# Ledger of designs, part 257: peptides against a protein of PDB entry 3S8F

Target 1, 157 residues: chain A of PDB entry 3S8F
Amino acid sequence: VLTLFVAVPSLMTAFTVAASLEFAGRLRGGRGLFGWIRALPWDNPAFVAPVLGLLGFIPGGAGGIVNASFTLDYVVHNTAWVPGHFHLQVASLVTLTAMGSLYWLLPNLTGKPISDAQRRLGLAVVWLWFLGMMIMAVGLHWAGLLNVPRRAYIAQV
Target 2, 166 residues: chain B of PDB entry 3S8F
Amino acid sequence: DEHKAHKAILAYEKGWLAFSLAMLFVFIALIAYTLATHTAGVIPAGKLERVDPTTVRQEGPWADPAQAVVQTGPNQYTVYVLAFAFGYQPNPIEVPQGAEIVFKITSPDVIHGFHVEGTNINVEVLPGEVSTVRYTFKRPGEYRIICNQYCGLGHQNMFGTIVVKE

## One batch from the design tools (peptide; made by RFdiffusion4, then SolubleMPNN)

Design b2_p25_3_s1 (from b2_p25_3, 16 letters changed)
Fold by OpenDDE base, seed 3:
Parts: structure tokens; sequence; C-alpha cells
Structure b2_p25_3_s1 (fold): chain B 157 residues (1-157), chain C 166 residues (1-166), chain A 25 residues (1-25)
């Protein structure tokens, strides 16, 4: 009965992160319902990467609720659905956050600023990674719903 | 200053809380849709049943694969299946079309999976516990059993077959 | 159906509690 209360700290964090993004966007001159989003620093891979991770984490989080449900988990457990879920959580959010951290950390550690070419390459990397992860995740979730098993190299579908 | 920023952020959090509540309803709707479209024909599980994994091969209903299929009534069977490293017994499992089959599955060694292709049968098999799955095969043919829980070096080759006869 | 109802209830309470705690901090 109290299983979902485990998510309380995560939800609190999610609210804070979202609010912080809106606040930051508005400080940067964004106005209106969506203008603050456009005002965020989308030209910085150190920013874009973790934000894309957050976007991937949203459907992953919804999937987490499904996986935690006894009735629904009966359907999806040990199917391709499960890898689809954790790829959104780990290979999207965690990995992209790590990538973004490197784009900030390495220039500071080396004392050398990131070049414009490196910046553009970084943006390409994180966007392509996100795109690939979304395609993979949709495929895995779809396959899972079609009862494709996890940890098997063959399936009827 | 930090105080003003904090108060501003709190105001935005109220908005995002409302959004989150709205999204909760969306998620519930999606879950309901998934439940309605993908959980048809749910196989009921039996009550918690225990067995000694150290003796299950020597005594009891799982000990003899030749006696694994037991007719319990008209058009009703119980099949005692062992999932082990690395296979299933009996193999093949032969059952008649249209009969109600109660699978009683356990393991003598480690945790295995019991995933039957073409069906919604998908359960973990734990040593010391009996998994009970009820199913009626409407179509004759061969149904492959796949282990979908890693169980060792031979996991990828662990398959079984259910043969449904007309 | 009972499980679904419980899920809805628990999710709603969790969401509200999380929001209230966050706003109150």
Amino acid sequence: as target 1 above (157 residues)
Amino acid sequence: as target 2 above (166 residues)
Amino acid sequence: LKELALFVYESSVAMLLAGLLDIGA
C-alpha cells in the first residue's frame, strides 16, 4: 500500500528541477507559457544532454509505475518491456547526464575552453544519442507488449 | 537575491504540481488502456505452495517425467514441470487441444523462467516454490518454452516444447 | 478493479504529499 511513497523524494526533485528550468528560462528573457523553454541555453551540450535525459526519464518513470504494479507487471515482467524501461532510466538520463557533465568538467580540468567545433560535435552527439535511445525504447516497449521475452535471442514475433 | 529566487521557484512549483496531477490522470488512463488491451485472458495463479528443492527429483509428482501429465477430470489435466539447468521435463509436454491444463512448475536448482510462446504464460520458477498456471490451448501445434531468467552458462539454450494434439 | 482503485488512491496521495512537502520546504 505504501509502495508508491518511495517515489515521493523523486517527485519532489522533479518539481524542483522543472521549476528551476522555468525560472532560469525566464531570467534569460523567456516569456509566456513556452517562451522560457526557448530561452534556455540549447547551444551548450553540457545543458542539453541532461535535459534530454530528463525528457527520456519522464516516460521511463511512467513505466516504473507500471513495473511496480503487481497486475501490470505480470504482463510485462521479463519481456523486452523491462530493458526498454531501464534504457530510458540508465542509458538516457544517467548516461546523458554523465556526458553533459564531461562537457563541463573537462574544459575546467584541462584549463582549455571548448572550441566551437567541439561544442557543435557535442550537440550532435547528445541529440543523436537521445534520438537513438527514443527509437530503441519505443521498439523495446512495443516488443515487450507483444510478449517478446527478455534474455532470449529468439521470439515468435 | 536568494530569498526572492526561492519564493519565485516555489510559485513555479505550484504550477508544476498541478501539471503533475494532470499527468497522473493521463498515466492512469494509459495504464487502463494497456490493461484493457493486453491483459485479456489473464492466467490465474494458484495459492502459495512450497516444495523441497533438494528432494523434488527423487520423490513426489515431479520425480518421474513419464507420470508428469495427470488427468484430473474430464478434459482437465495437471502437468508437473521441472525447470532445471538447462532444460525442462517432461520434454515435450503433450496435452490435448481444448483441455484445461494446470501447470505446476518448480525448480530443483536455481531460478528459471517459464515463457510459452503464443500464450500469455510467463512466470518465474523459484526453487522451493511451486508456480501454478492455468491455460487452455485452443490451437493445436507446438509451443516453445523459453527461459527468460538468467540461470547460468547454458541459459541461452534452455528450451522446451509443448505439443498440443487434436 | 480493486488493485486499480488502490493504485489510483496511492498514486494520488503520494503525488499530493510530495507536492505539499516540497512547497512547505
Scores: peptide ipSAE 0.012, ipTM 0.729, DockQ to the pose 0.081
Fold by OpenDDE base, seed 4:
Structure b2_p25_3_s1 (fold): chain B 157 residues (1-157), chain C 166 residues (1-166), chain A 25 residues (1-25)
Amino acid sequence: as target 1 above (157 residues)
Amino acid sequence: as target 2 above (166 residues)
Amino acid sequence: LKELALFVYESSVAMLLAGLLDIGA
């Protein structure tokens, strides 16, 4: 039970970021309960990538809470669940954030803005990456729940 | 207006913090639900038991594979298992169907895994510690033990067998 | 290496399929 309290600061931080997004969206003219989301700059891969990372981080964070549970960790530990969790945390959040940072950093370092074609390609890349990661992560978590072992080439499912 | 912006951010933060707390309760509820519905098959022991990995093969309940299966009561057994590079002892482990089995698992060398196919038995085995798992095999047959913690070059071939007899 | 590659490939496909099935379920 005490280990679950670690989730509190993490959730607080995550949703503070969400608060910043809401503020930004509302500053951009978004109104209502959800209108601020549409007002965010979804045409910028430097924005979209880390946001998609955050979206992937939500189920990953939930999985982290599960992993922090003594009893539930017994069920999922050293199964495919664990790699699933990692792929959401590292391969989704961290990777997409890095991709987003790159889309911002390179133009600034070179002094040359990205072309419209590069922007569109960037958007396609991050969305496809996100989709692929979600499919794979769901599969890994599901396999883990089916008791597929980690670090083994054989499994009885 | 920086002041207005700061105030607005604070308001949003408060709202999302409240949502965060709500989500925390949701997750706790989900954990409780999952625990209640999906974890009845294996009872892990929470008490830490220590053993000397350097002597576990020479003395104590793990020393003799022929004495590894101990009947502790009516339809109750304790099985002392060693996970080592690269196998399990005893192998096979023979237990009766329907009996309550308490596995006491330790390692004389490195960290191993103890994953029993067809069950939810899955524990790490640490040298110097005893992993305890309670399980009742309802179906007779052979259950393969898989090492799911990398333990060296022979890790992928490290298997054991539990034979459940009618 | 070939066996490893095959394993990785098969596992990847399995995960993909599992994910798709989960979405469809």
Scores: peptide ipSAE 0.014, ipTM 0.727, DockQ to the pose 0.031
Fold by OpenDDE base, seed 1:
Structure b2_p25_3_s1 (fold): chain B 157 residues (1-157), chain C 166 residues (1-166), chain A 25 residues (1-25)
Amino acid sequence: as target 1 above (157 residues)
Amino acid sequence: as target 2 above (166 residues)
Amino acid sequence: LKELALFVYESSVAMLLAGLLDIGA
């Protein structure tokens, strides 16, 4: 009945992860309010991928609160808004986390580190994926607010 | 060393927890703003009503499309709409401009959508359940009804029309 | 213990607000 209570532990978890990132960044020599961000290992696709996934999950989570509201869900339900939401949740967070895990797992299992070329390629892949997902997600949410229906090829905008 | 690390983690966590609370208020504010700007036009009406989908075509207010539009007051109408594979009835739905329209929508077969272009009318239609939506058309013209819930091979072609007469 | 207290406090406030939003919206 009180569906929005689900958002509470999710938000707390999200910001706990953020706290861990700050701690890690500061351990790596980052200082100041934002310097810890730069100190994180942005040269490692195994790190970058899941972090980008987390970033995509933020607006998705906010959308989850909207979708959980009876009144607001009436506005957005079965519009392009909904695909926008779950693409952030699944195709961003889950997919990028899986990609990042792969970049860690394969070198670990084989005992062979990835080459510099492979590392750079991996970074390009995850950043391009993230960019594409953000463009698509913003477009879908915007279209949804403009009353573009889900599961239809036609729209009156 | 472990104690030091633990203390540091706690310090950062406390800060981010505070930020979390702040963001919660931001989200509430955004929701409030959205409600203030997107509440006009359509409201759910009535309570949960149930019907037998196996007999809804033969008996009751949905049985005859010619009798689907019922005037219930001087400027009030109830429209009994069937969403089926793959269309709507009556089609077109003819209603007066400026009248308060109560749509009573159900399905004899599978779940469908009822999305009216140019309006905020957008509901799912379940067999055995009556969806009730109240709306007033302020502009005359044709409004297309779109099925936005997958209902089979003909889903993409499932359309209806509401004709609002001046 | 302090962390737990803050956690409980935050959770309580958040749940209250979420609940009010849920019933009010």
Scores: peptide ipSAE 0.012, ipTM 0.738, DockQ to the pose 0.032; fails the geometry check
Fold by OpenDDE base, seed 5:
Formats: C-alpha cells, sequence, structure tokens
Structure b2_p25_3_s1 (fold): chain B 157 residues (1-157), chain C 166 residues (1-166), chain A 25 residues (1-25)
C-alpha cells in the first residue's frame, strides 16, 4: 500500500516533467506528436543524462509495483529480479541524474565552460552507461524470472 | 507572453496527466497478466505460526533431527526444518517422491533463506516465526537448499540437501 | 482468479486513494 501510495505522486511528477519537456521542445521548433522530442537539446550531456535516467526509471517503477504485490512477490522476491530493480532505480535514475548534474555544476563552479571534446565525451559516457545499465537490468530481471537467487554465488540456470 | 505560455503548459499537463492515468491502468493490467500466467508457480504462505527461538532446539518438533520427517498421511509428510548459522537440519532431508511435503521452517538465531533449487520453494526464515511451504517432488534426486538472505560470515557456504527417494 | 481480482481491486483502490490524498495535500 505504501509503495502504491508513493507511485501515484511519482507518476504525476514524471509526467509533469514530460509536459514541461514537450513544451520546451515545441518552443524550440518541434512539431507534431513526436517532433518536440527531436527539438530537445540532445547535444548536452547535462540534459541527456537525467532524461535517460527517467527512461530507465519507468520499467523500474513498474517493477516496484510488482515487488509490492503480495502475490507477485512470491515469484520475484530474493531473486536476481530485485537487484535488477535496484539498478534501474539507483544506478540508472539516481546515478545518471547525478552525472548530468555534474556536467552543469562543475563548469558553473569553476567558471570554465565544457569544451566541445568534453561535451562529446560526456555524451558518449552517458549513453554507454545507460546502455550498459539496461543490458544488466534486463539480464537480472530475466535471471530472476528463471529463479536465479539473490545473494548467492551459484545458480541453477 | 507569460500568460499564453502558462495556458499552453496547462494544456500539455492535462494531456500528460490523462496519459499518466492511462499508463497506470496499463501497468495494473500487465501485473494482472503476469499474475494470471505465473500464479501456478506461486506457493501460498501458510498460517501464521509463532515459536520461541530460544527453546526451539531443546523441545518441540524441531528438537530432534531424526524425528524431523513426520508422516501425516498415506502420501503426506511434514518436515520440521531448522535454518541456523550456518546450515540446515536435518541434512539431508529425505522425502519420498510424489508425496505432498509440508515444510515447517524456523530459525533459532538470525534470519535465513530457504531456496530450493529446481523448485519454486523460496522463503525467508525468521526467528520466532514458522514458514510453511507445501510442495510435491515429482522427480527423484538431490535438491540443493540455498540461503539467499545474508546471515553472517558463513552465509555464502550455507547449504542443505533434500534427497527425494523413489 | 480470486487473488487476481483482489490484487486488481486493491491496487486500484490504493492508487485512487493515493491520488486523492495527493491532490488534497
Amino acid sequence: as target 1 above (157 residues)
Amino acid sequence: as target 2 above (166 residues)
Amino acid sequence: LKELALFVYESSVAMLLAGLLDIGA
């Protein structure tokens, strides 16, 4: 119940952010149902990182509801599913948001702008991180469904 | 114009809120689908039962490993299992193939796990509480019990065995 | 099926209540 309670405001917040992004994208010249997405500043790692974090948080959030289900918990509890969920929430959303924040914060604190090379490297890092996290998370969730145990170095499958 | 922008934002917010609600129902539906398709693999929890962890080793059905397997019917057994730091008793647990086995699992010390490989048996074992799991082994052989709840320095080596006899 | 129905019902009620409480907060 508590998890479900938190889920509602979280979803509302997430989609409010999405609404703001859509508005911003449209102000930047994006048109149509999806054109606003392309108009967003995808060349800025400080933007890309937290957005990718949010994207990773979607399946993680859904998984949170699954984990909170009395019935479904019997399937996933103490399996590799749980670490998969955690990595989506912490290592994806939180970490990517932190990374993105640093790409803005450090230049601001030092007074030195990010060079183009640093920007490109930052984009590569963020995208590679996201990709790696998605691969690992999917693998862990899949393994969990195959009854691979959590907190064990051995597995049947 | 700030007012115009505000009105536009509100329109987008309304749309996304509607989408949010729709997605919420989609998620519930997906969970329901998962439940419907995988519920056969779920072992329901038994009745809440309490025990005194300080005396469970000295008296009661868990006290003697040699008496841990109790036949309760023609093809039904109850097995009283202790999970402790760092192992299981009895070990091995010997049960007949095809019999309905009711595991009554508790701990005298700390929280442990009881995960039986090759089965859907996976429960946490709390001191003072009895975990009840019902299962029928269809295949003879050895099934490894794994502790999947951290319980101390020996956690990684805490294993047991269920031997299913023909 | 009973568990499924109960789950859907409980989840729906919880979400509804959470939403209402959130709006009121």
Scores: peptide ipSAE 0.014, ipTM 0.699, DockQ to the pose 0.055

Design b2_p25_3_s2 (from b2_p25_3, 14 letters changed)
Fold by OpenDDE base, seed 1:
Structure b2_p25_3_s2 (fold): chain B 157 residues (1-157), chain C 166 residues (1-166), chain A 25 residues (1-25)
Amino acid sequence: as target 1 above (157 residues)
Amino acid sequence: as target 2 above (166 residues)
Amino acid sequence: LKDLLLLVYNSSVAMLLAMLLDIGA
């Protein structure tokens, strides 16, 4: 139970990042409760990738609270639930952030902007990655709740 | 303009309060869903108990698989189970339907898993420690035990069986 | 500072509720 306090700074970080996104969107001309979202640079894969990672991190973080609960972890531990959590945290947030960083880094290192074709391809890649990751993660969490074991090739379900 | 700044700050505060509440409800919903879909059929039934993994096969209640199932009372049994590379003993574990079973599980070698299909029994088994799980089988039949913790080259083939007799 | 305090407060409340649910489970 006491380990749940680890989530406090994580939540603070999440809220702060969201606030930064809102501020940025409003600076770009977005107005209203949700208009700032549309104003964000969704045409830039260097931006979209880490943001999608953050979105995947939200349910992953919620799952982290579950996993950190002694009683609830008894239900989900060593089931497919756990890999589902990992893939949201690592393969979503970390990986997409790395991908996004690459889209920023390469143009800066070379001194050349990416072409429009490369930009569009980049957007397709990160969105497809996110979609695939969400499908897999949902499937793994669902399987875990159905008592599908981790690290096993067979299940009763 | 102080007034303009103040108004902007208040707007952000309202937004973040709403966001935080939304997140809170998501967390609660996930917890509630988990609790609603998973009933308590297995409970941890013991405190920290230690054994010597180097002697557990030779001495004590785990030494003889033929004596692993011990009746401790009317319709109550304790089953001393060893998880080892790569299997379980006794195998099969035979218990009566409707009896309260206390599993005492340990390992003589490395960490293993003890996942019983069709139940919510799912624990890790550590050398030197005894895992205690209490469960009552309501339906007769065979229940497969699966190792869900990597324990070596034969991990994928490490299975056991619980036979519940009517 | 106020924003930071709000974030801390909200996070703490969320964690507290999670902890209480865990204890109650």
Scores: peptide ipSAE 0.017, ipTM 0.742, DockQ to the pose 0.035
Fold by OpenDDE base, seed 3:
Structure b2_p25_3_s2 (fold): chain B 157 residues (1-157), chain C 166 residues (1-166), chain A 25 residues (1-25)
Amino acid sequence: as target 1 above (157 residues)
Amino acid sequence: as target 2 above (166 residues)
Amino acid sequence: LKDLLLLVYNSSVAMLLAMLLDIGA
């Protein structure tokens, strides 16, 4: 139970990130409860990628609490649930953040801006990645709850 | 400007609170969902029990697979299982339908998994410790034991069988 | 300071609830 205190800094960070997004959206002219979201630069893959990563990280973070819970971990430990959690945390947040960083870094390193075609391709890549990752993650979590084992090529279910 | 700044600050505070509440509900919902989908049938039994992994094969209740299934009472059995690289003993494990089975599982070598398909039995088996799981098989048939903890080159082939007899 | 306190408070409440749920589960 005391191990859960490790989540406190993470939660604080998450709240700060959300506040930063709201602030940014409002600075860009967004108003109201949700208007600031629409005002964010959704046309930039360098922005969209890490934001999608954050969205995937929300259920992943919740799953982290489950995995860290002594009694609940008894249910999900070494099942497909765990890979599902990892794919949300690493293959979604970390990977998408890396992708987003690349879309920012390459233009700066080369001194050449990306073309509109490259921008659109980048958007397609990160959205498709996110979609695929969400489908896979849901499947893995579901399989885990059905007691499909981790690290096994065969399952009864 | 001061009034405008004050309103902005309040808006951000409200946003932070809303986000916090949303996350809280997500966490609670996920926990509730996990609990709702949780399958019953496995009851942890016993207390922390230690065994010497270097001698467990030579002496004690795990040493003889032929003596692994012990009737402890009416319709009650204890099964002493070894998980090793790369298999289980005894194999198959034969138990009667409807009997209360207490599995006492340990390892002589490395950490293994003990995952029984069709059940919620899923425990890690540590050398030097005894994993105790209580379960009653309601349906006759064969239940496959799968190692779900990587234990070496033969991990993928490490299977056992529980045969539940009518 | 106010924002920091709010953040700490919210995080603490969430954590306490998680702990209670873990104990109760």
Scores: peptide ipSAE 0.017, ipTM 0.731, DockQ to the pose 0.034
Fold by OpenDDE base, seed 4:
Structure b2_p25_3_s2 (fold): chain B 157 residues (1-157), chain C 166 residues (1-166), chain A 25 residues (1-25)
Amino acid sequence: as target 1 above (157 residues)
Amino acid sequence: as target 2 above (166 residues)
Amino acid sequence: LKDLLLLVYNSSVAMLLAMLLDIGA
């Protein structure tokens, strides 16, 4: 019972981040229910990367609830489901956030802005990374549900 | 203005809370769907049982693999299994088709896994603790036991077999 | 089923608590 209450701070963080994004989008001229999304700086890999990480983190968080349930965890524990879960958490959110941070940090440390070519390449990298992570994560979760074991090279299916 | 920004963000949080709540129900529904379509149920675990891993090979029900399969009633068996580096004992485990099998699994050395292919049996095996799993094999044949917890250099080759006899 | 119900309950409580904390913050 108490274990799932650990989700409260995470939920609060999610609400705050989402609200901050909406606020930022509206400050940038976005209007309406969805117009604020378009107004966000999608041309900046330093922004796009962590946002894509957040998008991957949402289904990963839902999986976390599954993993925290005694009965549900019995089904998925030590199957391919588990690496599928934390690849959304670590290889998506954390990694993409790190990428985004570097796209901001390196220009500031060197005093040289990134070139337009580097910016475009950065955008391509983070979008492709996100796509790859989603494909891999879905595959791993699916394999886990098919009872593919974790840490084994052989499976029945 | 930080205060103004805070108030604005707070207003948006109410909307996102509602959205998050809606999405929560969607996720719960998806979980329920997944359980209904991709699982055969949950095998009840036994009570917490402790054992001394340093003596489990010398005394007690795990000591003799020839006596590991114990009939406890009509069409009911208890199987005392050791998971060790790197295999299972007894191996093979021979049980009758249609019998209710209670596996009591422990380890004399390190943490292992006990994953039986073709079933939903999947438990961690901890030294000093007895894992209890109840299952009935409806189909005769061989079921492979896989260690799905890294346990050393021979982990990838750690397999066992359950033979279900007609 | 019990765990599913508890999941729903705990999730709902968590959301409610988050809401209350946000309102009170």
Scores: peptide ipSAE 0.012, ipTM 0.720, DockQ to the pose 0.074
Fold by OpenDDE base, seed 5:
Structure b2_p25_3_s2 (fold): chain B 157 residues (1-157), chain C 166 residues (1-166), chain A 25 residues (1-25)
Amino acid sequence: as target 1 above (157 residues)
Amino acid sequence: as target 2 above (166 residues)
Amino acid sequence: LKDLLLLVYNSSVAMLLAMLLDIGA
């Protein structure tokens, strides 16, 4: 019940952010149903990181609802599914948002802009992190559905 | 101007709200699908049953491992299992193939897990509470019991075995 | 209220899709 209660405002926030992104993309010259996405500043790791975090949060949030469902929780509870959910929420959304924030914060604190090399490296780090997290999360969720137990070093499968 | 911008933003917000609602239905559908696909063998929770964890080892149906398996019908058994730091009692648990087994599981010490590999049996075991799980083993052989709830230094080595006899 | 309901609807759909994606992952 509590999870579902939190899910509603979270979804509202997510869609509000998405609406803002669409508007921003269209202001930047994006057209069509998806053209606004391409128009967003994908060359800025401070932007890319939290957006990738949000993308990872979508399946994580859905998983949260699954975990909160009594009938569905029976399938996934205390399996590798749960760590998969956690890594999407914490290691993806929270961590990527923090990483992105650093790409804004450090230049702002030092008064020195990041170099082009640092920018490119930042983009690489963020994308690689996201990719790794998605692979791990998918693997953990899949393993969980195959009844691989949580907190055990062995499994039947 | 600000008014035009706000109006445009509202239009996008409405679209995304519609999308969010659609996604909500998709998630519900996905949950339903998952339940339909993976919950065919869901064992419903039994009635609330409590025991005194301080005396469960000394008296009652969990006290003697040799008496833990009780035949309750022609093809029905109740197995009284203790999950403790760090193992299961009885171990092994011996049951006939094709019989309906009702596991009554409790703990004398801390919270443990009771996850039987190759089955959908996966419950947490709380001191003072009896977990009830009903299952019928269709295949003979050995089924490993795994503790999937951290219970201390020996948690990773806490295993049991169910032996299903032909 | 209508906007709120729409937001809830959109959020719910997004969450459902995310759940589907998570289950399907």
Scores: peptide ipSAE 0.029, ipTM 0.702, DockQ to the pose 0.085; fails the geometry check

